# Ledger of designs, part 53: peptides against a protein of PDB entry 4N7V

Target 1, 222 residues: chain A of PDB entry 4N7V
Amino acid sequence: TLRSITSPLVAHRLKPIRQKTKKAVVSILDSEEVCVELVKEYASQEYVKEVLQISSDGNTITIYYPNGGRGFPLADRPPSPTDNISRYSFDNLPEKYWRKYQYASRFVQLVRSKSPKITYFTRYAKCILMENSPGADFEVWFYDGVKIHKTEDFIQVIEKTGKSYTLKSESEVNSLKEEIKMYMDHANEGHRICLALESIISEEERKTRSAPFFPIIIGRKP

## One batch from the design tools (peptide; made by RFdiffusion4, then SolubleMPNN)

Design b2_p14_8_s4 (from b2_p14_8, 4 letters changed)
Fold by OpenDDE base, seed 2:
Structure b2_p14_8_s4 (fold): chain B 222 residues (1-222), chain A 14 residues (1-14)
Amino acid sequence: as target 1 above (222 residues)
Amino acid sequence: DLEEELKKLAEEYE
């Protein structure tokens, strides 16, 4: 099943983006829908031959073939669907489209990992909790030039000198120089605070049923 | 950074 290889993509709160490659264009629209346009070149002109339009929650996939399958000239936005439209649920998507959906999903997940959900300014650093899940990326930009990037899989450190390295175990973290440990401690504190605030804010958002509270900025640069 | 990573991702599916 498709679910065995990927979960439904989640594009909520993401800013619009359009990325063109040789064979495809992937877009996040203002509506937070995701479009995959398949591109073919004929006589030095690029045409969109197929479009997968995926709902913001990833559960509905609309597929259409522009201009009766003849293709529509590539533009700055996906071509509008006409009368030849197929609509599928996530669990009913034909297997021939699974790879394209997986591409869209990974695209969205990557964008989410670079999309701020919470920005928190401390006395020493700008902390950013990203939108991806589970295990959202967390970045700390210290004002003195040190950077720490935490992911679910690793911690990357960039020192003042520009020296960079990746930590993948607690043993490596414990072996850090004392000076770097101080930065790590601060990063961890900021991370904890962001996670706590995320929980509190999400709960309030649920209770009030208001417009999305995220992204949010807390504090200001000193 | 994001753009470069997206390019790399795209190459996997072309």
Scores: peptide ipSAE 0.499, ipTM 0.943, DockQ to the pose 0.910
Fold by OpenDDE base, seed 5:
Structure b2_p14_8_s4 (fold): chain B 222 residues (1-222), chain A 14 residues (1-14)
Amino acid sequence: as target 1 above (222 residues)
Amino acid sequence: DLEEELKKLAEEYE
């Protein structure tokens, strides 16, 4: 099943973006829908031959072939769907489209990992909790130049000297120099606070059923 | 940064 290889993508609160490659264009639209355009070149002109338009919650996929399958000239936005469209739910998507959906999903997840959900200014650093889930990325930019980037898989440290290294186990974290441990302790505290705030704000957002509260900024840049 | 990573991702599917 498609679910065995990916979950429905979630594009809520993401800013519009359009990424062109040789064979495809992937876009997040103003509507927060995601489009994958298949691009072919004929006589030095690029044409869109196929479009997958995915809803913001990832559960609905609309597929169409512009200009009756002849293709539509590549433009600054996806071509409008024609009358010849197919609509699928996530669980009913034909297998032939799974790879393209997976690409869109990974694209969105990557964008989410770089999209601030909570920005928290402490006395010593700018902390940022990102939109990706589960295990959102967390970045700490210390004002003195140290940077810590936490992901679900690793922790990257950039020291004042510019020395960079990656930690993948607790043993490696425990082997850090005392000076670096101080930065790590601060980063962990900031992370805890951001997660707590995320929970509280999300609960209030659910109760009010209003416009999104995120992204949010806590504190002021010194 | 994001653009570079997106480019790398695209290469996996082309």
Scores: peptide ipSAE 0.501, ipTM 0.943, DockQ to the pose 0.913
Fold by OpenDDE base, seed 4:
Structure b2_p14_8_s4 (fold): chain B 222 residues (1-222), chain A 14 residues (1-14)
Amino acid sequence: as target 1 above (222 residues)
Amino acid sequence: DLEEELKKLAEEYE
């Protein structure tokens, strides 16, 4: 099943973006929908032959073939659907579209990993919890130049000297120099606080049914 | 850089 490969993408709160590659253009729209445009070149002109428009919650996929399948000239935005539109739920998406959906999902996840959800200023650092899930990326920019980037898979450290290394196990973390451990301890504390705030704010957001509370900034740069 | 990473991702699907 598609669900065994990926979860429905979530594009809520993401800023619009449009990225063109050789064979595709992926966009996050102002509506927070995601569009995958499949591009073909004919006579030195690029045409959009197929469009997957995915809802912001990833659960609905609208597929259409511009201009009756003849293609529509590539423009600065996806072509509007007109005729011969197919609509699928996530669980009913034909297998032939799974790879394209997976691409869209990974695209969104990557954007989310670079999209601040919570910015928290401490005495020593700017902490940023990102939008991706599960295991949101967490970045700590210390004011003295040290940077720590935590992902679900690794921790990257950039020291004042510019020396960079990646930690992939607790053993490696425990083997760090004491000076670096202090930075790590602070990063972990900031991370804990951001996660706690995320939980609290999300709950209040659910209760109030108001406009999105995120992204949010806590504190100020000293 | 997000753009570079997105480009790399795209290459996996082309």
Scores: peptide ipSAE 0.499, ipTM 0.942, DockQ to the pose 0.902
Fold by OpenDDE base, seed 1:
Structure b2_p14_8_s4 (fold): chain B 222 residues (1-222), chain A 14 residues (1-14)
Amino acid sequence: as target 1 above (222 residues)
Amino acid sequence: DLEEELKKLAEEYE
């Protein structure tokens, strides 16, 4: 099943973006829908031959073939759907489209990992909790030049000298120099605070049913 | 860089 390969993508709160490659264009629209355009080149002109339009919650996929399948010239936005469209739920998406959906999902997840959800300024650093889930990326930019990037899979450290290394286990973290441990401790504290605030704010959003509170900025740069 | 990473991702599906 598609669900065994990926979960429904979630594009809520993401800013519009359009990324062109040789064979495809992926867009996040103002509506927070995601479009995958299949691109073909004929006589030095690029045409959109197929479009997957995915709802912001990932559960509805609309597929259409522009201009009766002849293709529509590539433009600065996806071509509009026609009456010749197919609509699928996530669980009913034909297998032939699974790879494209997976691409869209990974695209969105990558964008989310670079989209600030909470920005928290401490005395020593700018901390950023990102939108991706589960295990949101967390970045700490120390004002003295040290950077720590935490993901679900690893921790990357960039020292003042520019030396960079990746930690993948707790044993490696414990083997850090004492000076670096101080930065790690601060990063961990900032991370804890951001997660706590995320929980509190999310609960308030649920209660009020108001417009999204995120992204949010807490504190200010000294 | 987001753009670079997105390009790398795209290459996996081309």
Scores: peptide ipSAE 0.499, ipTM 0.942, DockQ to the pose 0.904

## One batch from the design tools (peptide; made by RFdiffusion4, then SolubleMPNN)

Design b2_p15_1_s1 (from b2_p15_1, 4 letters changed)
Fold by OpenDDE base, seed 3:
Structure b2_p15_1_s1 (fold): chain B 222 residues (1-222), chain A 15 residues (1-15)
Amino acid sequence: as target 1 above (222 residues)
Amino acid sequence: SLEEELQELHEEYFS
């Protein structure tokens, strides 16, 4: 099943973006829908031959072939759907489109990993919790130049000297120099606070059923 | 950069 390969993409709160590559253009629209335009070149002109338009919650996929499959000239936005439109739910998406959906999903996840959800200024650092899930990326930019980047898979450290290294186990974290451990402790505290705030704010958002509260900024740079 | 990572992702799916 498609679900065994990927979960439905989540594009909520993401800013619009359009990224062109040789064979495809991927976009997040103002509506927070995601579009994958498949591009072919004929006589030095690029044409959109196929479009996958995915809802912001990833559950609905609309597929159409512009201009009866002849293609529509590539423009600054996806071409309008034609009369020949197919609409699928996530669980009913034909297998031939699974690879393209997975691409869209990974694109969205990448964008989410670089999209601030919570920015928190401490006495020593700017902390940023990102939108990706599960295990959102967390970045700490210390004002003295040290940087810590936490992901679900690793922790990257950039020291004042510019020395950079990646930690992938608890043992490696425990082997850090004492001075670096101090930065890590602060980063972990900031991370804990951001996660706590995320939980509280998300709960309030659920209760109010209003516009999204995120992204938010807590505090200010000293 | 995001653009570089997107290019790598593209190559993975469309090469």
Scores: peptide ipSAE 0.304, ipTM 0.898, DockQ to the pose 0.832
Fold by OpenDDE base, seed 2:
Structure b2_p15_1_s1 (fold): chain B 222 residues (1-222), chain A 15 residues (1-15)
Amino acid sequence: as target 1 above (222 residues)
Amino acid sequence: SLEEELQELHEEYFS
């Protein structure tokens, strides 16, 4: 099943974006829907031959073929659905579209990993918890130039000198120089606080059922 | 950058 290889994409709170590549254009719309436009070139003109429009919660997929499959000239937005329109739930999506859905899902996850959910200013750094899941990316920009980037898979450190390295195990973290450990300790504390605040704020959102609180900024740069 | 990573993702699915 599709569910065994990917989860429904989640595009909530993401800003609109349109990314053109050679064979496809992928967009997040103002409605927070995700569109994949499959592009073909004929006589130096680009045409959209197929469109996958995915709901913001990833559970509904609308597929259509502009101009009866002849294609619609590529524009600044997806063409309106007119011909051969099919609507599927996530669990009923035909297998022939799974790869394209996976592309859309990975695109959204990538955008989420670059989208701030919580920005927290400390005395020494700007901390940012991102929107991606599971294991949201966490970035710490120290005012003196040190940067720490935490993901589910690794920790990247950029020192004042510009020296950069990646840590993939606890033993490597424990082997850091004392000076770097101080930065890591601060980063970890900021991370803990952001996760705690995320939990509290999410619970309040659930209770109020009002407009989203995220993204949120806590504190200010000194 | 985001654009670079998106290019890599595109190549994986459409090359």
Scores: peptide ipSAE 0.302, ipTM 0.898, DockQ to the pose 0.832
Fold by OpenDDE base, seed 4:
Structure b2_p15_1_s1 (fold): chain B 222 residues (1-222), chain A 15 residues (1-15)
Amino acid sequence: as target 1 above (222 residues)
Amino acid sequence: SLEEELQELHEEYFS
């Protein structure tokens, strides 16, 4: 099943973006819907031949073929659906579209990994918890130039000198120089706080059932 | 950069 490969994408709170590549254009719309436009070139003109429009919660996929499949000239926005529109739920999406959905999902995850959910200024650093899940990216920009980037898969450290390296195991983290461990400790504390705040704020957001509370900025740069 | 990573993602799915 598609679900065994990926989860429904979540584009809530993401800013609009349009990324053009050779064979596709992927967008997050103002509506927070995600569109994948499949592009073909004919006579030096690019045409949108197929569009997957995915709801912000990823659960509904609308597929259409502009101009009866002849294509619509590529523009600065997806072509509007007209006739012969197919609408699918996530679990009923035909297999032929799974790869394209996976692409959209990974695109959204990538954007989310670079979209601040919580910005937290400490005495020493600007901490940013991102929107992606599971295991949201966490970045710490120390005011002295050190940077730590935590992902689900690794921790990247950029030292004051510009030296950078990646840590992929706890043993490697434990083998860090003492001076770097201090930065890691601070980063971890900031991370813990952001996660705690995320939980608390999310709960309040759930209770109020109003506009989203995120993104949020806590504190200010000293 | 985001653009670079997006390009890599594109190549993975559409090359």
Scores: peptide ipSAE 0.310, ipTM 0.899, DockQ to the pose 0.835
Fold by OpenDDE base, seed 1:
Parts: sequence; C-alpha cells; structure tokens
Structure b2_p15_1_s1 (fold): chain B 222 residues (1-222), chain A 15 residues (1-15)
Amino acid sequence: as target 1 above (222 residues)
Amino acid sequence: SLEEELQELHEEYFS
C-alpha cells in the first residue's frame, strides 16, 4: 500500500514556494496545496505533461494532463485543471503515481524541516523549532557564532572557529569538550522549552478553533 | 541549503 511507503503529506502553515528542476516543478500554493508538474522538453520549449495536485492534508490527489495530454507550456504557476481530471483519495491512489506522491511528501517534509514553528530568543541564542514531524528539527544560533542543529538522527555542531562535526550517539555527546557541553546544555534547555510551549499552544489552538497560532516568535534579539 | 537538498531529492526520483 501507499501508506506502507509514506504517510499523507501535511503542508499546513507552509509558505508558498516553487522549485523548478529539469524534469519536474514542485510547488506549495497559496492554498497550501502541493503541485507536482512533470516537465518534458520539446524543441527547446518545456511543457507540463502531467500534474499531481495534492490537498494540504495529503488525503486528496487530483491528477490531470494539460491540453489533452499534449502538454502546456511551462509557466510561473501550474496550469489550470482541465475537464479531464481524476480525483483519488490517498488510499485509492493508483500505484503508478505512488513514486510521484512520495516525492511530493519528501519535498514537503524537507520544507517543513526548514520552516520555523517556534522561534525563541534567549539571552545567548536564537532557538528555532521546525515544523517537521516526528522529531522536529531544532536549531540554535548562538550570538557568539556557535551553531547547534538537532535532528531525529544526529546533532551537528559548528564551533566559533568554523569547525564542524556530527554526533550520532550519547557517547559522542558525552565526550564533548566542557566548553561545548555548556552550549549543548543551553540548546537542550531551549529545546525543552520550545517543546513545552508547542504543547501548550497547540492545546489552546485546539480549544479555540480559530486561526493558527503558529508560527510564533518568543522574545526578541538583543 | 534547501535548494541543494531539493536538487538531491530530484535526482533521486527523476535521474
């Protein structure tokens, strides 16, 4: 099943973006829908041959072939759907489209990992909790130049000198220089606070059922 | 960067 390969993508709260590559253009629209345009070049002109338009919650996929399959010239936005469209639920998507959906999903996940959900300014650093899940990325930019980037899989440290290294185990974290441990401690505290705030804010958001509260900025740059 | 990672992702699926 498609579900065994990927979960429905979630594009909520993501800013519009359009990324052009050789064979495809992927976009997040103002509507927070995700579009994958499959591109073919002919006579030095690029044409959109197929479009997958995925709802913001990932559960509905609309597929159409512009200009009756002849293709539509590539533009600055996806071509409008034609009369010959197919609409599928996530669980009913034909297998031939699974790889393209997976691409869209991974694109969205990547964008989410770089999209601030909570920005928290401490006395020493700018902390950012990202939108991706599970295990949201967490970045700490210390005002003195040190950077810590935490992901579900690793911790990357960039020291003042520009020296960069990646930690993948607790043992490696424990072997850090004492001065770096201080930065790590601060980063961990900031991370804890952001996660706590995320929980509290999300609960309030659920109760009020109003406009989204995220992204949020807490504090100010010194 | 995001652009670099997107390029890598593209190559993975469309190369």
Scores: peptide ipSAE 0.321, ipTM 0.904, DockQ to the pose 0.802

Design b2_p15_1_s2 (from b2_p15_1, 5 letters changed)
Fold by OpenDDE base, seed 4:
Structure b2_p15_1_s2 (fold): chain B 222 residues (1-222), chain A 15 residues (1-15)
Amino acid sequence: as target 1 above (222 residues)
Amino acid sequence: DLEKELQKLHEEFFS
């Protein structure tokens, strides 16, 4: 099943973006819907041959083929759907479209990993918890130039000198120089706080049922 | 860099 290889994408709170590559253009619209435009070149002109328009919650996929499959000239926005559109739920999406949905999902996750959900200023650093899930990226920009970037898969450290390295195990973290451990400790504390705040704020957001509370900024640079 | 990472993603799915 599609669900066994990916979860429905979540594009809520993401800013509009349009990214063109050779064979596809992927967009997050003002509506927070996600569009994948499959592009083919013919006679030195790029045409959109297929469009997957995915709802912000990832659960509805609308597929259409512009101009009866002949294609629509690539423009600065996806072509509008016409009458011969197919609409699927996530669980009913034909397998032939799974790879393209995965692409959209991975794109959204990438954007989310770069979209601040919580910005938290400490005495020593600007901490940012990102929107991606599970295991949201967490970045710490220390005011003295040190940077720590935590992902679900690794921790990247950039020292004052510009020296950069990646840690992929707890053993490697434990083997850090003492001075770096201090930064890591601070980063971890900031991370803990952001996660706690995320939980609390999310709960209040659920209760109020109003406009989203995120993104949020806590504190300010000293 | 989003563009660089997107390019890698694109290559994974469309190459």
Scores: peptide ipSAE 0.464, ipTM 0.938, DockQ to the pose 0.798
Fold by OpenDDE base, seed 3:
Structure b2_p15_1_s2 (fold): chain B 222 residues (1-222), chain A 15 residues (1-15)
Amino acid sequence: as target 1 above (222 residues)
Amino acid sequence: DLEKELQKLHEEFFS
């Protein structure tokens, strides 16, 4: 099943973006829908031959072939669907489209990992919790130049000297110099606070049924 | 950045 390969993509709160590559253009629309345009080149002109438009919650996929399958000239936005539109639920998406859906999902996750959900200014650093899940990326930019980037898979450290390295185990973290451990401790504290606030704010958002509370900024640079 | 990572992702799925 598609679900065994990927979960429905989540594009909520993401800013509009359009990224072109050789064979495809992927977009997040103002509506927070995600579009994958498959591009072919004929006589030095690029044409959109197929479009997958995915709802912001990833559960609905609309597929159409512009201009009766002949293709529509590539423009600054996806071509509008007209006739011969197919609409599928996530669990009913034909297998031939699974790879393209996975592409869209991976792109959205990438964008989410770079989209601030909570920005928290401490006395020593700017902390940023990103939108991706599970295990959101967490970045700490210390005002003295040290940077720590935490992901689900690793911790990257950039020291004042510019020395950069990646930690992938607790043993490596424990082997850090004492001075670096202090930065790590501060980063971890900021991370804990951001996660706690995320939980509290999300709960209030659920209760009020209001517009999204995120992204938020807590404090200000000293 | 994002563009470079997208290019890598694109190559994974379309090349």
Scores: peptide ipSAE 0.458, ipTM 0.938, DockQ to the pose 0.824
Fold by OpenDDE base, seed 5:
Structure b2_p15_1_s2 (fold): chain B 222 residues (1-222), chain A 15 residues (1-15)
Amino acid sequence: as target 1 above (222 residues)
Amino acid sequence: DLEKELQKLHEEFFS
């Protein structure tokens, strides 16, 4: 099943974006829907031959073939669905579209990993918890130039000298210079605080059923 | 940054 290889994408709170590659254009719309446009080139003109439009919660997929399948000239936005439209639920999506859905999902996750959910200013750094899940990315930009980027898979450190390295195990973290450990300790504290605030704010959203509280900025740059 | 990572993603799915 599709569910066994990916979860429904979640594009809520993401800003509109349009990214073009050789064979596809992927977009997050103002509606927070996600569109994958499959592009073909004919006589030096690019045409959209197929569109997957995915709802913001990832559960509904609308597929259409512009201009009766002949393709529609590539523009600054996806072509309107006019004919040859099919609508599927996530669990009923034909297997032939699974790879394209995965592409959309991976794109959304990538965007989410670069989309601030909580920005927290400390005395020493700008901390940013991102929107991706599980294991949201966490970035710490120290005012002195040090940067720490935490992901579910690794920790990247950029030192004042510009030296950059990646840590993939606790052993490597424990082997850091004491000076760098101080930065790591601060990063971890900021991370904990952001996660705690995320939980509290999310719970309030649930209770009040209000408009989204995120993204949020806490504190101010010194 | 995003563009570079997207290019890698694109190659993974459309090559």
Scores: peptide ipSAE 0.466, ipTM 0.939, DockQ to the pose 0.869
Fold by OpenDDE base, seed 2:
Structure b2_p15_1_s2 (fold): chain B 222 residues (1-222), chain A 15 residues (1-15)
Amino acid sequence: as target 1 above (222 residues)
Amino acid sequence: DLEKELQKLHEEFFS
């Protein structure tokens, strides 16, 4: 099943984007829907041959073939659905479209990993918890130039000198120089605080059922 | 950046 290889994409709270590559254009619309336009080139003109439009919660997929399958000239937005329109639920999506759905899902996850959910200013750094899941990315930009980027898989450190390295085990973290450990300790504290705040704020959102609270900014740069 | 990462993703699916 599709569910065994990916979960429904989640595009809520993401800003509109339109990214063009050689064979496809992927967009997040104002409606927070995700569109994948498959592009072909004929006589130096690009045409959209197929469109997958996916709902913001990833559960509904609308597929259509512009201009009777002949293609529609590539423009600044996806063409309107006119021909060969099919609507599927996530669990009923034909297998021939699974790879393209995976593409959209991976794109959304990438965008989420770069989309701030919580920005927290400390005395020494700007901390940012991102939207991706599970294990959201966490970035710490120290005002003196040091940067720490935490993901579920690794920790990347950029020192004042510009020296950059990646840590992938607790042993490596424990072997850091004392000066770097101080930055790491601060980063970890900020991370814990952001996670705690995320939990509290999310619970309040659930209760109020109002407009989303995220993204949120806490504090300001000193 | 996002564009570079997207390019890698695109190549994975469409090359």
Scores: peptide ipSAE 0.453, ipTM 0.937, DockQ to the pose 0.826

Design b2_p15_1_s3 (from b2_p15_1, 6 letters changed)
Fold by OpenDDE base, seed 2:
Structure b2_p15_1_s3 (fold): chain B 222 residues (1-222), chain A 15 residues (1-15)
Amino acid sequence: as target 1 above (222 residues)
Amino acid sequence: DLEKELQELHDEYFS
């Protein structure tokens, strides 16, 4: 099943973006829907031959072939659905479209990993918890130039000197120089606080059922 | 950066 290889994408709260390559254009629209446009070139003109339009919650996929399959000239936005329109739920998506859906899902996850959910300013650093899941990325930009980037899989450190390295185990973290441990301790504290705040704010959002609270900024740079 | 990583993702699926 498709569910065995990917989960429905989640594009809520993501800003509009349009990324073009030679063979495809992928977009997040103002509506927070995700569109994959498959592009072919004829006589130095690019045409959109196929479009996958995925709902913001990833559960509905609309597939269409512009201009009766002849293609529609590439523009600044996806062409409107006109020909060969099919609508599928996530669990009913034909297998021939699974790879393209997986692409869209990975695209969204990547964008989410770069999209701030909580920005928290401390005395020493700007901390940012990102939108991706599970295990959201967490970045700490110290005002003195040190940077720490935490993911579910690793911790990347950039020191004042520009020296950069990646930590992948607790043993490596424990072997850090004392000076770096101080930065790590601060980063971990900021991370803990952001996670706690995320939980509290999310609960309030659930109760109020109003406009989204995220993204949120806490504090300001000293 | 995001643009570079997006390009890599595109290359994986469409190159």
Scores: peptide ipSAE 0.304, ipTM 0.900, DockQ to the pose 0.848
Fold by OpenDDE base, seed 1:
Structure b2_p15_1_s3 (fold): chain B 222 residues (1-222), chain A 15 residues (1-15)
Amino acid sequence: as target 1 above (222 residues)
Amino acid sequence: DLEKELQELHDEYFS
């Protein structure tokens, strides 16, 4: 099943974006829907031959073939759906579209990993908790130039000198220079606070049932 | 950064 290889994409709170390549254009719309446009070139003109439009919660996929399959000239936005459209739920999506859905999902996940959910300014750093899940990315930009980037898989450190390295185990973290450990400690504290705030704010958001509270900014740069 | 990773993703699926 599709569910066994990917989860429904989640595009809520993401800003509109449009990324073009030779063979495809992927977009997050103002509506927070996700569109994958498959592009073919004829006589130096690009045409959209197929469109997958995915709901913001990833559960509904609308597929259409512009201009009766002849294609519609590529523009600055997806072509409008035609009368010949197919609508699928996530669990009923034909297998022939799974790879394209996976692409859309990974695209969204990547965008989420770069989309601030909580920005927290400390005395020493700008901390950012991102939108991706599980294990949201966490970035710490120290005002003196040090950077720490945490993911569910690794921790990347960029020192003042520009020296960069990646840590993938607890032992490697424990072997850090004392100076770097201080930065790591601060980063971890900022991370803890952001996670705590995320939980509290999410609970209030659930109770209120209003417009999204995120993204949020706490504090200001000194 | 994002652009580079997006390009890599595109290449993976459409090259």
Scores: peptide ipSAE 0.347, ipTM 0.912, DockQ to the pose 0.777; fails the geometry check
Fold by OpenDDE base, seed 3:
Structure b2_p15_1_s3 (fold): chain B 222 residues (1-222), chain A 15 residues (1-15)
Amino acid sequence: as target 1 above (222 residues)
Amino acid sequence: DLEKELQELHDEYFS
């Protein structure tokens, strides 16, 4: 099943973006829908031959072939769907489209990992919790130049000297110099606070049924 | 860089 290889993509709160490559254009629209345009070149002109338009919650996929499959000239936005459109739920998406859906999903996750959800200024650093899930990326930019980037898979450290390294186990973290451990401790505290606030704010958002509260900024640079 | 990572992702799926 499609669900066995990916979960429905989540594009909520993401800013519009359009990224062109040789064979495809991927976009997040103002509506927070995600579009994958498959591009072919004929006589030095690029044409959109196929479009996958995915809802912001990833559960609905609309597929259409512009101009009766002849293709529509590539423009600055996806071509509008016409009469020959197919609409699928996530669980009913034909297998031939699974690879393209997975691409869209990974694209969205990448964008989410670089999209601030919570920005928190401490006395020593700017902390940023990103939108990706589970295990959101967390970045700490210390005002003295040290940077720590936490992901689900690793911790990257950039020291004042510019020395950069990646930690992938607790043992490696424990082997850090004491001075670096202090930065790590501060980063972890900021991370804890951001996660706690995320939980509280998300709960209030659920209760009020209002517009999204995120992204938020807490504090200001000293 | 986001564009670089996107290009790598594209290459994985379309090349």
Scores: peptide ipSAE 0.307, ipTM 0.899, DockQ to the pose 0.835
Fold by OpenDDE base, seed 4:
Structure b2_p15_1_s3 (fold): chain B 222 residues (1-222), chain A 15 residues (1-15)
Amino acid sequence: as target 1 above (222 residues)
Amino acid sequence: DLEKELQELHDEYFS
C-alpha cells in the first residue's frame, strides 16, 4: 500500500514556493495545496502534461491532464484543472502515481525541515525547531559562531573554526570534546524546551480552534 | 541549501 511507504503529506503553514526542475515543477500554493507538474519539452517549448494536485493534508489527490493530454505551456503557476479530472483519496490512489506522490511528500518534508515552527532565543543561541515530522529538525545557532543541526538521523556540528563533522550515534556524541559537549548540552536543553512549548501551544491551538499559533518566536537576541 | 537538496531529490525520482 501507499501508506506502507509514505504518510500523507502535510503542507499546513508552509509558505508558497515553486521549484522548477527539468522534468517537473513542484509548488506549494497559497492555498497550501501541493502541485506536481510533469513537464515535457517539445519543439523547444515546455509543456505540462500531467498535474497532481494534493490537498494540504495530503489526503486528496486531484489528477488531470491539461488539454486532453496534449499539454499546457509551462507558466508561472499550475494550469487550472478542467473537466475529466480524477480525484482520489490517499488510500485509493492508483499505484502508477505512488512514485510521484512520494516525490511530493519528500519535497514537502524537505521544505518543512527548513521551515521554522518555533524560534527560541536563549542567552547563547538562536534555537529553531522546524516543521518536519517525525523528529523535527532542530538548529542551534550560537552567537559565537558554533552551529548544531540535529535531525532524526544525525547531528551536525560546525565549530568556530569552521570545522564540521557529523555524529550518528550516541557513542560519537559521548566522545565529543568537553568544550563541544557544553554546546551540545545547551542545544539539548533548548531542544527540550522547544518540544515542551510545541506540545503546550499545540494543545491551546486545538482548544481555541482559530488561526494557527505557529510559527512562533520566543524571546529575542540579547 | 534547499535548492541543492531539491535538485538531489528530483534527480532521485526523475533521472
Scores: peptide ipSAE 0.325, ipTM 0.905, DockQ to the pose 0.837

